Peptides against a protein of PDB entry 5K2M. Designs and how they scored, part 155

Target 1, 273 residues: chain A of PDB entry 5K2M
Amino acid sequence: MRIGITYTVLRREEMAIKERAGEFGEVVMLHEDDLLFPGNYDLDVVIIRNVSHFKALYTARLFESEGIPTVNSSRLIFEAGDKLFATLRLAGKVPVPEWKAALSEGGALRVPDSLGYPLVSKPVFGSWGRLLAKVNDRDSLEAVLEHRKWMKNPLYGIHYFQEFVEKPGRDIRSYVIGGEFVGAIYRYSNHWITNTARGGKAEPCSDPEVEELSVKAWEAFGEGALAIDIFESEKGLLVNEVNPNMEFKNAARVTGADMAGKLVEYAVEVAKT

## One batch from the design tools (peptide; made by RFdiffusion4, then SolubleMPNN)

Design b2_p23_6_s2 (from b2_p23_6, 8 letters changed)
Fold by OpenDDE base, seed 5:
Structure b2_p23_6_s2 (fold): chain B 273 residues (1-273), chain A 23 residues (1-23)
Amino acid sequence: as target 1 above (273 residues)
Amino acid sequence: MPSEEEIAKELAERARKAILEAE
């Protein structure tokens, strides 16, 4: 078996994936600079670890066009990596924060009529809490909309809003690979945006409700490896978003789960189908 | 002087590196 691994930066995750993949066959590391299409790639499967959502998406689709399956698939990356498309999948299966989407400034200005204040404005794409805004009032909403008008990417014209969820100073990140729950962590932060990159402590999460909800959230997509972000709210557990290009270094360290091994095992299974 | 595009690219790359180092 020949296993490709595409990457932008060799992180701890990519090193762990490489090491574990070596137990199953020949490993071919493919930096973004090594990728040219159409190509003659002799690979049974490719694990997609490009940092950019769009680069990951296009890389997956390009390998698929050559008959090489990818983990994750371009379909999964597309649907899970867009917050609105992910919400559309999730909302039919699991509890999600109340949300609205608007396709114009005039539409966006009416969102508070349905959701009230405070709101959270989210771009449909992006990671690590980039361009998230807590919108407490009309003036803040107008400011966010005005700034987005001058942003060059047309996707910023897709206005996605959620209710503001009061969290107990933490959120949950769980991991599901091939339909199997592999682990979860609490991420602690005093900021309304919980991110481990902002100095948050991670602790193991052992909660049967989180495990069940995480599997159901994965089933909304039905394939691949996903990190799942869950909020603890007054309404119970809410699935906020999913990530089809998961970081797991902190979660693997804290839980002891072999997330890299599980990802490789799943990729080997995909290669055999 | 670097173009606004070059500055934006550098800032984006610095932000990317900072995120990768913080994780």
Scores: peptide ipSAE 0.012, ipTM 0.373, DockQ to the pose 0.031
Fold by OpenDDE base, seed 4:
Structure b2_p23_6_s2 (fold): chain B 273 residues (1-273), chain A 23 residues (1-23)
Amino acid sequence: as target 1 above (273 residues)
Amino acid sequence: MPSEEEIAKELAERARKAILEAE
């Protein structure tokens, strides 16, 4: 078996995936600079680890066009990596924060009529809490909308909003790979944006409700490897978002779960299908 | 807005730092 691994930066996750993949077959590391399509790739499966959502999406689709399956698939990356599209999948299966989407400034200005204030403005794409805004009032909403007009990418004109969820100084990140719950962590932060990449502490989360909800959230997509972000709210557990290009170094360390191995095992299963 | 390249550079630097701190 020949396993490709596409990457932008060789992080701890990519190193772990490479190491574990080596136990299952020949590993071909493919930096973004190595990728040219159409190409002659002799690979049974490709694990997509490009940092950019769009680079990951296009890389997956390009390999699929060559008849090479990817983990995650371009379909999953597309649906899960877009916050709006992910919400559309999740909302039919699991509790999610109240949300609204608008395709114009005029539409966006009516969002508070439904969600109230405070609300959270999110770009439909992006990682590590970039361009998240807590919008406390009309003036802040107008400012966010004005700034979006000057952003070059037209996707910033897709306005996605959630209710602001009060969290107990933490959120939950769980991992589901191939429908199997692999583990979960609490991510602690004093900031309303909880992200371990911003210096948050991680602790193990052992909660059967989190496990059940995480699997149900994965079932909304029905394939691949997902990190699932869950809020503890007054309304109970809410699935905030999913990530088809997950970071897991902190979760693997804290839980002891072989997340890299589970990802590789799933990729091997995909290759055999 | 940081470019994808700028983000990648930042991630690379963070990764390098994390590796050095783990040694």
Scores: peptide ipSAE 0.017, ipTM 0.326, DockQ to the pose 0.022
Fold by OpenDDE base, seed 2:
Structure b2_p23_6_s2 (fold): chain B 273 residues (1-273), chain A 23 residues (1-23)
Amino acid sequence: as target 1 above (273 residues)
Amino acid sequence: MPSEEEIAKELAERARKAILEAE
């Protein structure tokens, strides 16, 4: 078994994945600078750990074009890594925050007619709460839309909005790999954007409802390894987003779950199919 | 091993570069 691991930065997650992959076969670390296609790679599977959503997506697709399966697949990265596309998958299976999408400024200006205020403006791509805006009123909406006009990437012209969900000073991040629930954590924050990478407290989450909902959210995609962000709302649990390029160092530390091992085990099974 | 701060700086730089490359 030859296991590739693509990466941008060697984080704790990539080190743990490398270590566990070494138990199953030969490990080939592939930094982004090492990747050329077509490359005639001799690999049975590739674990995708590129930081950029688009680099991860294209890397996965390029390996797949050479007949090498990836974890996650380019399909999953595409569907799960775009907030709007992920919402389209999730909305048919699990409770999600109310949402609207608009393809023009004129459309976006009508979103409050349906969702009201406050609402959350999200870019369809990106991580760590970048370019999230709480929009409390018309002036704030106009400001967000004005700024988006000057962003060069055309994807910033895709206007994705959610209702603002009041959270109890925390959210939930769960992990499902190959359809198996691996673990969950509470992420505490005094800010409406919860992010453990910003020094937030994490605690284990042991809730059967979270486990069930997490598996159902994974089933909306039906493959791979996903981190799932869940809100505790007055309406109950809501699946906010999924991440096909999960960070898990804090969750692994807090829960004791072998997330790297589970990911490698899944990749090995994918290589055999 | 790089410090968490070094990793964060590198991630921030790579993320900015990735956004700019996607523009």
Scores: peptide ipSAE 0.009, ipTM 0.348, DockQ to the pose 0.037
Fold by OpenDDE base, seed 3:
Structure b2_p23_6_s2 (fold): chain B 273 residues (1-273), chain A 23 residues (1-23)
Amino acid sequence: as target 1 above (273 residues)
Amino acid sequence: MPSEEEIAKELAERARKAILEAE
């Protein structure tokens, strides 16, 4: 077994994946600077750990074109890494925050007629709460839309909105790999944007409802390794988003779950299929 | 927007701090 690992930065996650992969076979570390296509790669599977969503997507597709399977697949990265496409999958299987999509400013200005205020404006791509806006009124909506007109990337012209969900000062992040629930954590924050990378406390989450909901959310995609962001709301648990490029160092530390081992085990299964 | 390189560098620095805080 020859296992490739593509990466942008050697993080704690990539070090753990490398260590666990060494127990199953030969490990080939591939920095982004090492990747040229078409190429002659002698690999049975590639674990995709590129930081950029688009770099990860194209890297996965390029290896697949050489007949080498990837974890995650380019299909999963494409469907799960776009917030709107992910919502389209999730909405048919699990509770999600109320949402609207508009393809023009004129369409976007009518979103409050159905969602009301406050609402959240999201770009369809991006991580760590970049360009998230809590929109409390018409003036704030007009300002967000005006700024989007001057952004160079055409994807900023795709207007995705959610209801604002009032959270109990925390959210939940769960992990599902190959359809198996691996673990979950609470992420505490005093800000409406919760992220452990911003200095929030993490605690173990042991809730059977979270486990069941997380597996159902994974089944909306039907493959790969996903981190799942869940909100606790007055109407119950809501799946906010999924991430096909998981950060898990805090979750592994807090839960004691071998997330790197589970990811490698799944990659070995994919290589044998 | 931060470049992909700037994002990568920030992530590397955060990872180093997290390793040092866990030791």
Scores: peptide ipSAE 0.009, ipTM 0.442, DockQ to the pose 0.022

Design b2_p23_6_s3 (from b2_p23_6, 11 letters changed)
Fold by OpenDDE base, seed 3:
Structure b2_p23_6_s3 (fold): chain B 273 residues (1-273), chain A 23 residues (1-23)
Amino acid sequence: as target 1 above (273 residues)
Amino acid sequence: MPSEEEFAKEMAEKAKAAIEAAE
């Protein structure tokens, strides 16, 4: 078996995936600078580890066009990597924060009539809490909408809003690969935007309700490897978002779960189907 | 892998179901 691994930066995750993939066959590391299409690649499967959502999406689709399966698939990257498309999948299967989407400024100005204040404004694309805004009032909403008019990417004209969820100074990140729950962590932060990449403490989460909810959230997509972000709210557990380009170094360290091994095992299964 | 047509159909059905569930 020949396993490709595409990457932008050789992180701890990509090193662990490379090491585990070497137990199953020949490993071909493919930096973004090595990728030209059509390329006549001799690979049985490709593990997609590009940092950019769009680069990951197009890389997956380009390998698929040559008859090479990818983990994750271009379909999963497309649906899970867009916050609105992910919400459309999740909302029919699991509890999610209340949300509204608007396609114009005039539509966006009516969102508080149904959701009230405070709101969270999110871009449909992007990671690490970029361009998240807590919107407490009408003046703040108008300011966010005014700034969006001057952004060059037309996707900033897709207005996605959620209710503001009060969190107990933490959130949950779980991992589901090929429909199997692999592990979960608590991520602690004193800021309303919780992210372990910004220096938050992580602790193991061993909760059967989190495990069940995480598997149900994965079943909304039905394929691949997903990180799942869950809020603890007064309404119970809410699935906030999913990530098809998971970072797992902190979760693997804290839980002891072999997330890299599970990802490679799943890629080997995909190569055989 | 589902064809581009099957994917487009599934997206249209899910968009429709999400609109109907939000009403």
Scores: peptide ipSAE 0.000, ipTM 0.295, DockQ to the pose 0.097; fails the geometry check
Fold by OpenDDE base, seed 4:
Structure b2_p23_6_s3 (fold): chain B 273 residues (1-273), chain A 23 residues (1-23)
Amino acid sequence: as target 1 above (273 residues)
Amino acid sequence: MPSEEEFAKEMAEKAKAAIEAAE
């Protein structure tokens, strides 16, 4: 078994994945600077750990073009890593926050007629709460839309909105790998954007409803390793988004779950299929 | 606007800072 690991930065996750992968076979670390295609890669599977969503997506697709399976697959990265495409999958299986998409400014200006205020404006791509805006009124909406016009990436012209969900000062992040629930954490924050990478406290989450919902959310995609972000709302649990390039250092530390091992085990299963 | 590469670098730096802050 020869396991590739692509990465941008050697984080705690990549170190843990490397260490665990070494127990299953030969490990080939592939920094982004080492990647050239077409190439003669002698690998049975590649674990995709590139920081950029697009770098991860293209890297996965490039390895797949060489006949090498990836974890996650380019299909999964594409569908799960785009907030709108992820919502399209999730909405058919699990409760999600109310959402609207618009392809023009004129369309976006009508979103409040359906969802009301406050709204959450999200780019369809990006991590760590980048360019998330709580839009409380018309003036704020117009400002967000105006700023988007000056953004060079045309994907910023895809306007994705959710209802604002009042959260109890926390959210839930769960992990499902190969359809198996691996663990979950509460992420505490006094800010409406919860992220443990921003210094939020994490605690173990042991809730059977979270486990069931997390598995159902994974089943909307039907493959791979996903981190699932769940909101506790007055309407019950809502699946906000999924992450096909999961950060798990905080969750692994807090839960004691071998998330790196589970990811490697799944990659080995994918290699054998 | 930062290029996707500049964005990746910024995110990598934020990831690094988040690692250091969690130690």
Scores: peptide ipSAE 0.007, ipTM 0.276, DockQ to the pose 0.029; fails the geometry check
Fold by OpenDDE base, seed 1:
Structure b2_p23_6_s3 (fold): chain B 273 residues (1-273), chain A 23 residues (1-23)
Amino acid sequence: as target 1 above (273 residues)
Amino acid sequence: MPSEEEFAKEMAEKAKAAIEAAE
């Protein structure tokens, strides 16, 4: 078994994956600077750990083009890494925040007619709460839409909105790998945007409803390793988003779950299929 | 590789098609 690991930065996650992969076979670390295609890669599977969504997507697709399976697959990265595409998968399987998508400013201006205010405007791509806006009124909506017109990337012209979910000062992040629930954490924040990258407190989450919902959310995609962001709402648990390029350092530390090991075990399973 | 802009155009088109198919 020869296991590739692609990476941009050797983080704690990549170090843990490398260490655990060494128990299953030969490990080949592949920095982004080492990736040239077409290449002569002698690998049974590649674990994709590129930081950029697009780099991860293209790297996965390039290995797949050479007959080498990836974890995650380019399909999963594509569908789960886009908030709108992820919502389309999730909405048929699990409770999600009420959402609307619009393809024009004129369409976006009608979103409040169905969802009311406050809304959350989200770009379909990006991480760490970038360009999330709480839209409380018409003036704020117009301002967000005006700013989007001047953004160079045409994906900013895809207007994705959710209802604003009042959260109890926290959200849930769960991890499902190969259809197995691995663990979950509460992420505490005093801000409506819960972002662990800004030093939020994490605590273990042991809730059977979270576990069941997390597995169902994973089943909407049917493969790979996903981090799942869940809201506690007055309507119950809502699956907000998924991440096909998960950070798990804090979750592994808090839960004691061997997320790196589970990811490697799944990659080894994928290599054998 | 297509530029991030070219990819973004393709993704925007796919997003349009996905929305239209979900309505």
Scores: peptide ipSAE 0.010, ipTM 0.348, DockQ to the pose 0.757
Fold by OpenDDE base, seed 2:
Structure b2_p23_6_s3 (fold): chain B 273 residues (1-273), chain A 23 residues (1-23)
Amino acid sequence: as target 1 above (273 residues)
Amino acid sequence: MPSEEEFAKEMAEKAKAAIEAAE
């Protein structure tokens, strides 16, 4: 078996994936600079670890065009990596924060008529809480919309809003790989945007309800490896978003779960199908 | 599920948007 691993930066996750993949076969590390298509790659499967959502998406699709399966698939990266498309999948299977999408400023100005205030404005793409805005009032909404007009990427013209969920100073990040729950953590933050990359404390989350909900959230997509962001709300657990290009070093450290091994095992299964 | 055509269209729109963002 020949396992490709595409990457932008050799992080702790990519090193762990490489190490574990070596137990199953030959490992081919493919930096973004090494990727030319068509390339006639002799690989049984490719693990996609490109940092950019779009680079990951296109890399996956390019390998698939050569008949090489990817983990994650281009389909999964596309659907899960877009917050709106992910919400569309999730909303049919699991509780999600109330949301609205608008395709114009005039549409976006009517979002409060349905959801009230406060709102959370989210770009449909991007990571690490970039360009998330808590919209408390109309003036704030108008300001966010005005700023979006001057952003060059037309995807900023897709106005995605959620209700603001009050969180108990933390959120949950779970990991599901191949339909198996691998683990979950609490991410503590005094800010409404929780991110472990900003130095927040992480603790193991051992909650059967989180496990069940995480698996159901994964089943909305039906393949691959996902990190799942869950909110503890007054309404119960809400699946906020999923990430098909997950960071897991902190979760693996905190839970002791072999997330890299589970990802490789799943990639090996995908290669055999 | 979106049809392959709908998926292809969405991909084309995102591709266009990604190109425009890279310029």
Scores: peptide ipSAE 0.017, ipTM 0.407, DockQ to the pose 0.062

Design b2_p23_6_s4 (from b2_p23_6, 11 letters changed)
Fold by OpenDDE base, seed 4:
Structure b2_p23_6_s4 (fold): chain B 273 residues (1-273), chain A 23 residues (1-23)
Amino acid sequence: as target 1 above (273 residues)
Amino acid sequence: MPSEEEFAEEMAKKAKEAILKAE
């Protein structure tokens, strides 16, 4: 077994994945600077850990074009890593926040007619709560739309909105790998954007409803390793988003779950199919 | 300001109250 690991930065997660992968076979660390295609890669599977969603997506697709399976697959990265495409999968299986998509400014200006205010404006791509805006009124909506016109990436012209979900100063991050629930944490924050990468407390979450909902959310995609963000709301549990390129250092530390091992085990399964 | 622990306990209470309203 030869296991590739693509990466941008050697984080705690990539170190743990490397260590666990070494127990199953030969490990080939592939920095982004090492990646040229077409190439002569002798690998049974590649674990995709590139920080950029697009770099991860293209890296996965490039390895797949050479007959090398990836974890996650380019299909999963594409569908789960885009907030709108992820919502399209999730909405048929699990409760999600109310959402609208618009393909023009004129369309976006009508979103409040159906969702009301406040809204959350999200780019369809991007990590760590970047370019999330709470839109409380018409003036704020117009400002967000105006700013989007000056953004160079045409994907900023895809307008994705959610209702603003009133939630406590926490959310849930769960992890499902190969259809198995691996663990979950509460993430605490005094900010409306909960993100443990910004220094919030994390605690273990042991809730059978979270486990069931997390598995159902994974089943909307039907493959790979996903982190799942769940809100505790007055409407019940809502699946907000999924991440096919998950950070798990805090969750692994808090839960004691071998998330790196589970990811490698799944990659080894994928290599054998 | 509440401690990080007191904040977590308060948020845990609010979360339970929110879920109970959804049932």
Scores: peptide ipSAE 0.258, ipTM 0.816, DockQ to the pose 0.016
Fold by OpenDDE base, seed 1:
Formats: sequence, structure tokens, C-alpha cells
Structure b2_p23_6_s4 (fold): chain B 273 residues (1-273), chain A 23 residues (1-23)
Amino acid sequence: as target 1 above (273 residues)
Amino acid sequence: MPSEEEFAEEMAKKAKEAILKAE
């Protein structure tokens, strides 16, 4: 078994994945600077750990073009890494926040007629709460749309909105790998955007309802390794988004779960199919 | 020359089409 690991930065996650992969076979670390295609890669599977969503997507697709399976697959990275496409998968299987998509400014201005205020404006791509806006009124909506108009990336012209979910000063992040629930954490924040990477407290989440919902959310995609963001709401648990390029150092530390090992085990299974 | 916007839209379209064909 020859296991590739693509990476941008050798983080704690990539170090743990490397270490665990070494127990299952030969490990080939592939920095982004080493990735040239077409290439003569002798690998049974590649674990995709590129930091950029788009770099991860293209890297996965490039290996797949060489007949090498990837974890995650380019399909999964594409569908799960886009908030709108992820919502389309999730909405058929699990409770999600109410949402609307608009393809123009004029369409976006009508979103409140359906969802009311407050809204959350999200870009379809991006991480760590970048360009999330709580839209409380018409003036705020117009301001967000005006700013989007001057952004160069055409994907900012895809207007994705959710209802604003009142959260109890926390959200849940769960991890499902190969259909197995691996663990979950509470992420605490005094801000409506919860981000543990900026010093938020994390605690273990042991809730059977979270476990069941997390597995169902994974089943909406049917493959790979996903981090799942869940909101506690007055309507019950809502699956907000998934992440096919998961950070897990905090969750692994807090839960004690071998997330790196589970990811490698799944990659080895994928290599055998 | 297509505007930067037109080029970006074309590239976004091609990327989507490529993904849909890989399914």
C-alpha cells in the first residue's frame, strides 16, 4: 500500500495523518510544489490535505485522471465544499436552515420577501466565516450586494442566504468518516460566527441525536470524510454546512478520537475498492 | 477581448461542465 498525502502546510493534522498512514504502508508526502501533471505517480490512494478548496478540488481530479482514487474525491470536494451545492444535498435528507439562492442583485433584493429578516449572507465558497454577513434590514442588504458587485470573482455573484439561527452561544462540529461517526465538539463563541481557530473554547459533545444527524448528513453525500456544522435552534438541530477539508486538531484533542487514524483507515479501504 | 468578467464566467461555466461530465 502506497499512500500519497498532498498538502500546502504541514499542520498538526497532516503530521498526524502521516504518522498513522505509516502504520498501513509507504507514505509519500506531496507538497503543492511537487505536484506536476500528468505524472508517473505510483500510489494506491491519495489523501487530499491542500488548504485551498480549489487546489484540493483540482488536485483530487488530477490524481483521479491518473486512475488514483482520492480521499476526498473531487466529486465530494466539489459538492460539499460549495455551501449551496452542499445545501442541495443536505436539504433532501436532514433539517437545514431555511435558505434562498439568487443569481442577480434584483433577485437577491426579493429574498427577504420569502425569508424575512434577519438573514445571513454567505459566499458559496470560503472558510472561517469570511464574508459572512448578518443582514438585519434593507439597508444592510443593499450594502452587502453593492460590495459583492465590486468583487472580481464571479462566484460572489451567486447570492446564498440563510435564515439567521439564534444559537445558544455555541455550535456543534461533528466528524463522520466513511459513514462512521468519529466524534463531535461544542464550539463556544460570544459572537454569532463561531470559530474555534481564533481562541474559542471547545468541549466534547456526547449527544446521540447529534450522532444520528451527523451520519444522516454524511449519507446525503455517501462518501468520504466530512466535518459537519450543526446548529442548536428552537426548531431542533439544523445542519448548517459540511467541510470536505476538515481541520480536526482541536476536536481530536478535546474528544481523544483518532481522527487521523480513521481518515487513513478509510483511505486504505478506498484503495482496495 | 472578453472582459475579465466574461472570461471568469466562461471559466466558471467550463469548470462546472467538466465536473458534471466527470459524474
Scores: peptide ipSAE 0.000, ipTM 0.256, DockQ to the pose 0.145
Fold by OpenDDE base, seed 5:
Structure b2_p23_6_s4 (fold): chain B 273 residues (1-273), chain A 23 residues (1-23)
Amino acid sequence: as target 1 above (273 residues)
Amino acid sequence: MPSEEEFAEEMAKKAKEAILKAE
């Protein structure tokens, strides 16, 4: 068994994955600078750990074109890493925040007629709460739309909105790998954007409803390793988004779950299929 | 000059490195 690991930055996650992969076979660490295609890669599977969503997507697709399976697959990275495409998968299986998509400024200006205020404006791509806006009124909506008009990436012209969900000063992040629930954490923040990277405390989440909902959310995609962001709302639990390039350092530390081991075990299973 | 996308990626990388160093 030869296991590739692609990466941009050697984080604690990549170190843990490397260590656990060494128990199953030969490990080949592949920095982004080492990747040229087409190439002659002698690998049974590649674990994709590139930081950029697009670099991860293209790296996965390039290995797949050479007959090498990836964890996650390019399909999963594509569908789960886009907030709108992820919502389309999730909405048929699990509760999600109310949402609207508009393909023009004129369409976007009518979103409040359906969702009311406050809204959350999201880009369809991106991580760590980048370019999230709480839109409380018409003036704020017009300002967000005006700024988007001057952004060069055409994907900023895809206007994705959610209802604003009032959260109890926390959210939930769960992890499902190969259809198995691995663990969950509460992430505490006084900001409406909960992110552990912004100094939020993490605590274990042991809730059977979260476990069941997390597995159902994973089943909407049907493969791979996903981190799942869940909101506690007045309407109950809502699946906000999924991440096909999961960070798990804090979750593994807090829960004691062997997330790196579970990811490697799944990659070895994928290599055998 | 880096594209706005390359700049955004670089800023995201720097922010991430700063977070990793602050932990």
Scores: peptide ipSAE 0.006, ipTM 0.323, DockQ to the pose 0.030
Fold by OpenDDE base, seed 2:
Structure b2_p23_6_s4 (fold): chain B 273 residues (1-273), chain A 23 residues (1-23)
Amino acid sequence: as target 1 above (273 residues)
Amino acid sequence: MPSEEEFAEEMAKKAKEAILKAE
């Protein structure tokens, strides 16, 4: 077994994945600077750990074009890593925050007619709550739309909105790998954007309803390794988003779950199929 | 300011109250 690991930065997660992969075979660490295609890669599977969503997506697709399976697959990265495409998968299987998509400013200006205020404006791509805006009123909506016009990336012209979900100063991040629930944490924050990568307390979440919902959310995609962000709301549990390029250092530390091992085990099974 | 523990306990209470309203 020859296991590739693509990466941008050697984080705690990539070190743990490397260590666990070494128990199953030869490990080939592939920094982004080492990646040229087409190549003659002698690998049975590649674990995709590139920080950039698009770099991860293209890296996965390039290996797949050479007959090398990836974890996650380019399909999963594409569908789960785009907030709108992920919502399209999730909305048919699990409760999600109410949402609207608009393809023009004129369309976006009508979103409040359907969802009211407050809204959350999200870019369809990006991590760590970047370019999330709470839109409380018309003036705020116009400001967000004006700023989006000057953003050179055409994907910023895709207007994705959710209802603002009132959260109790925390959210849940769960992890499902190969359809198995691996663990979950509460992430605490005084800000409406919760992210343990920005600091804040994390605690184990042991809730059978969270486990069941997390597995159902994974089943909307049907493959790979996903982190799942769940909101506790007055409407019950809502699946906000999924992440096909999970950070798990805090969750692994807090839960004691071998998330790196589970990811490697899944990659080894993918290599055998 | 409340400790991180006091904050977490308060938020856990609010979460439980929110979920109980959804049932």
Scores: peptide ipSAE 0.248, ipTM 0.805, DockQ to the pose 0.016

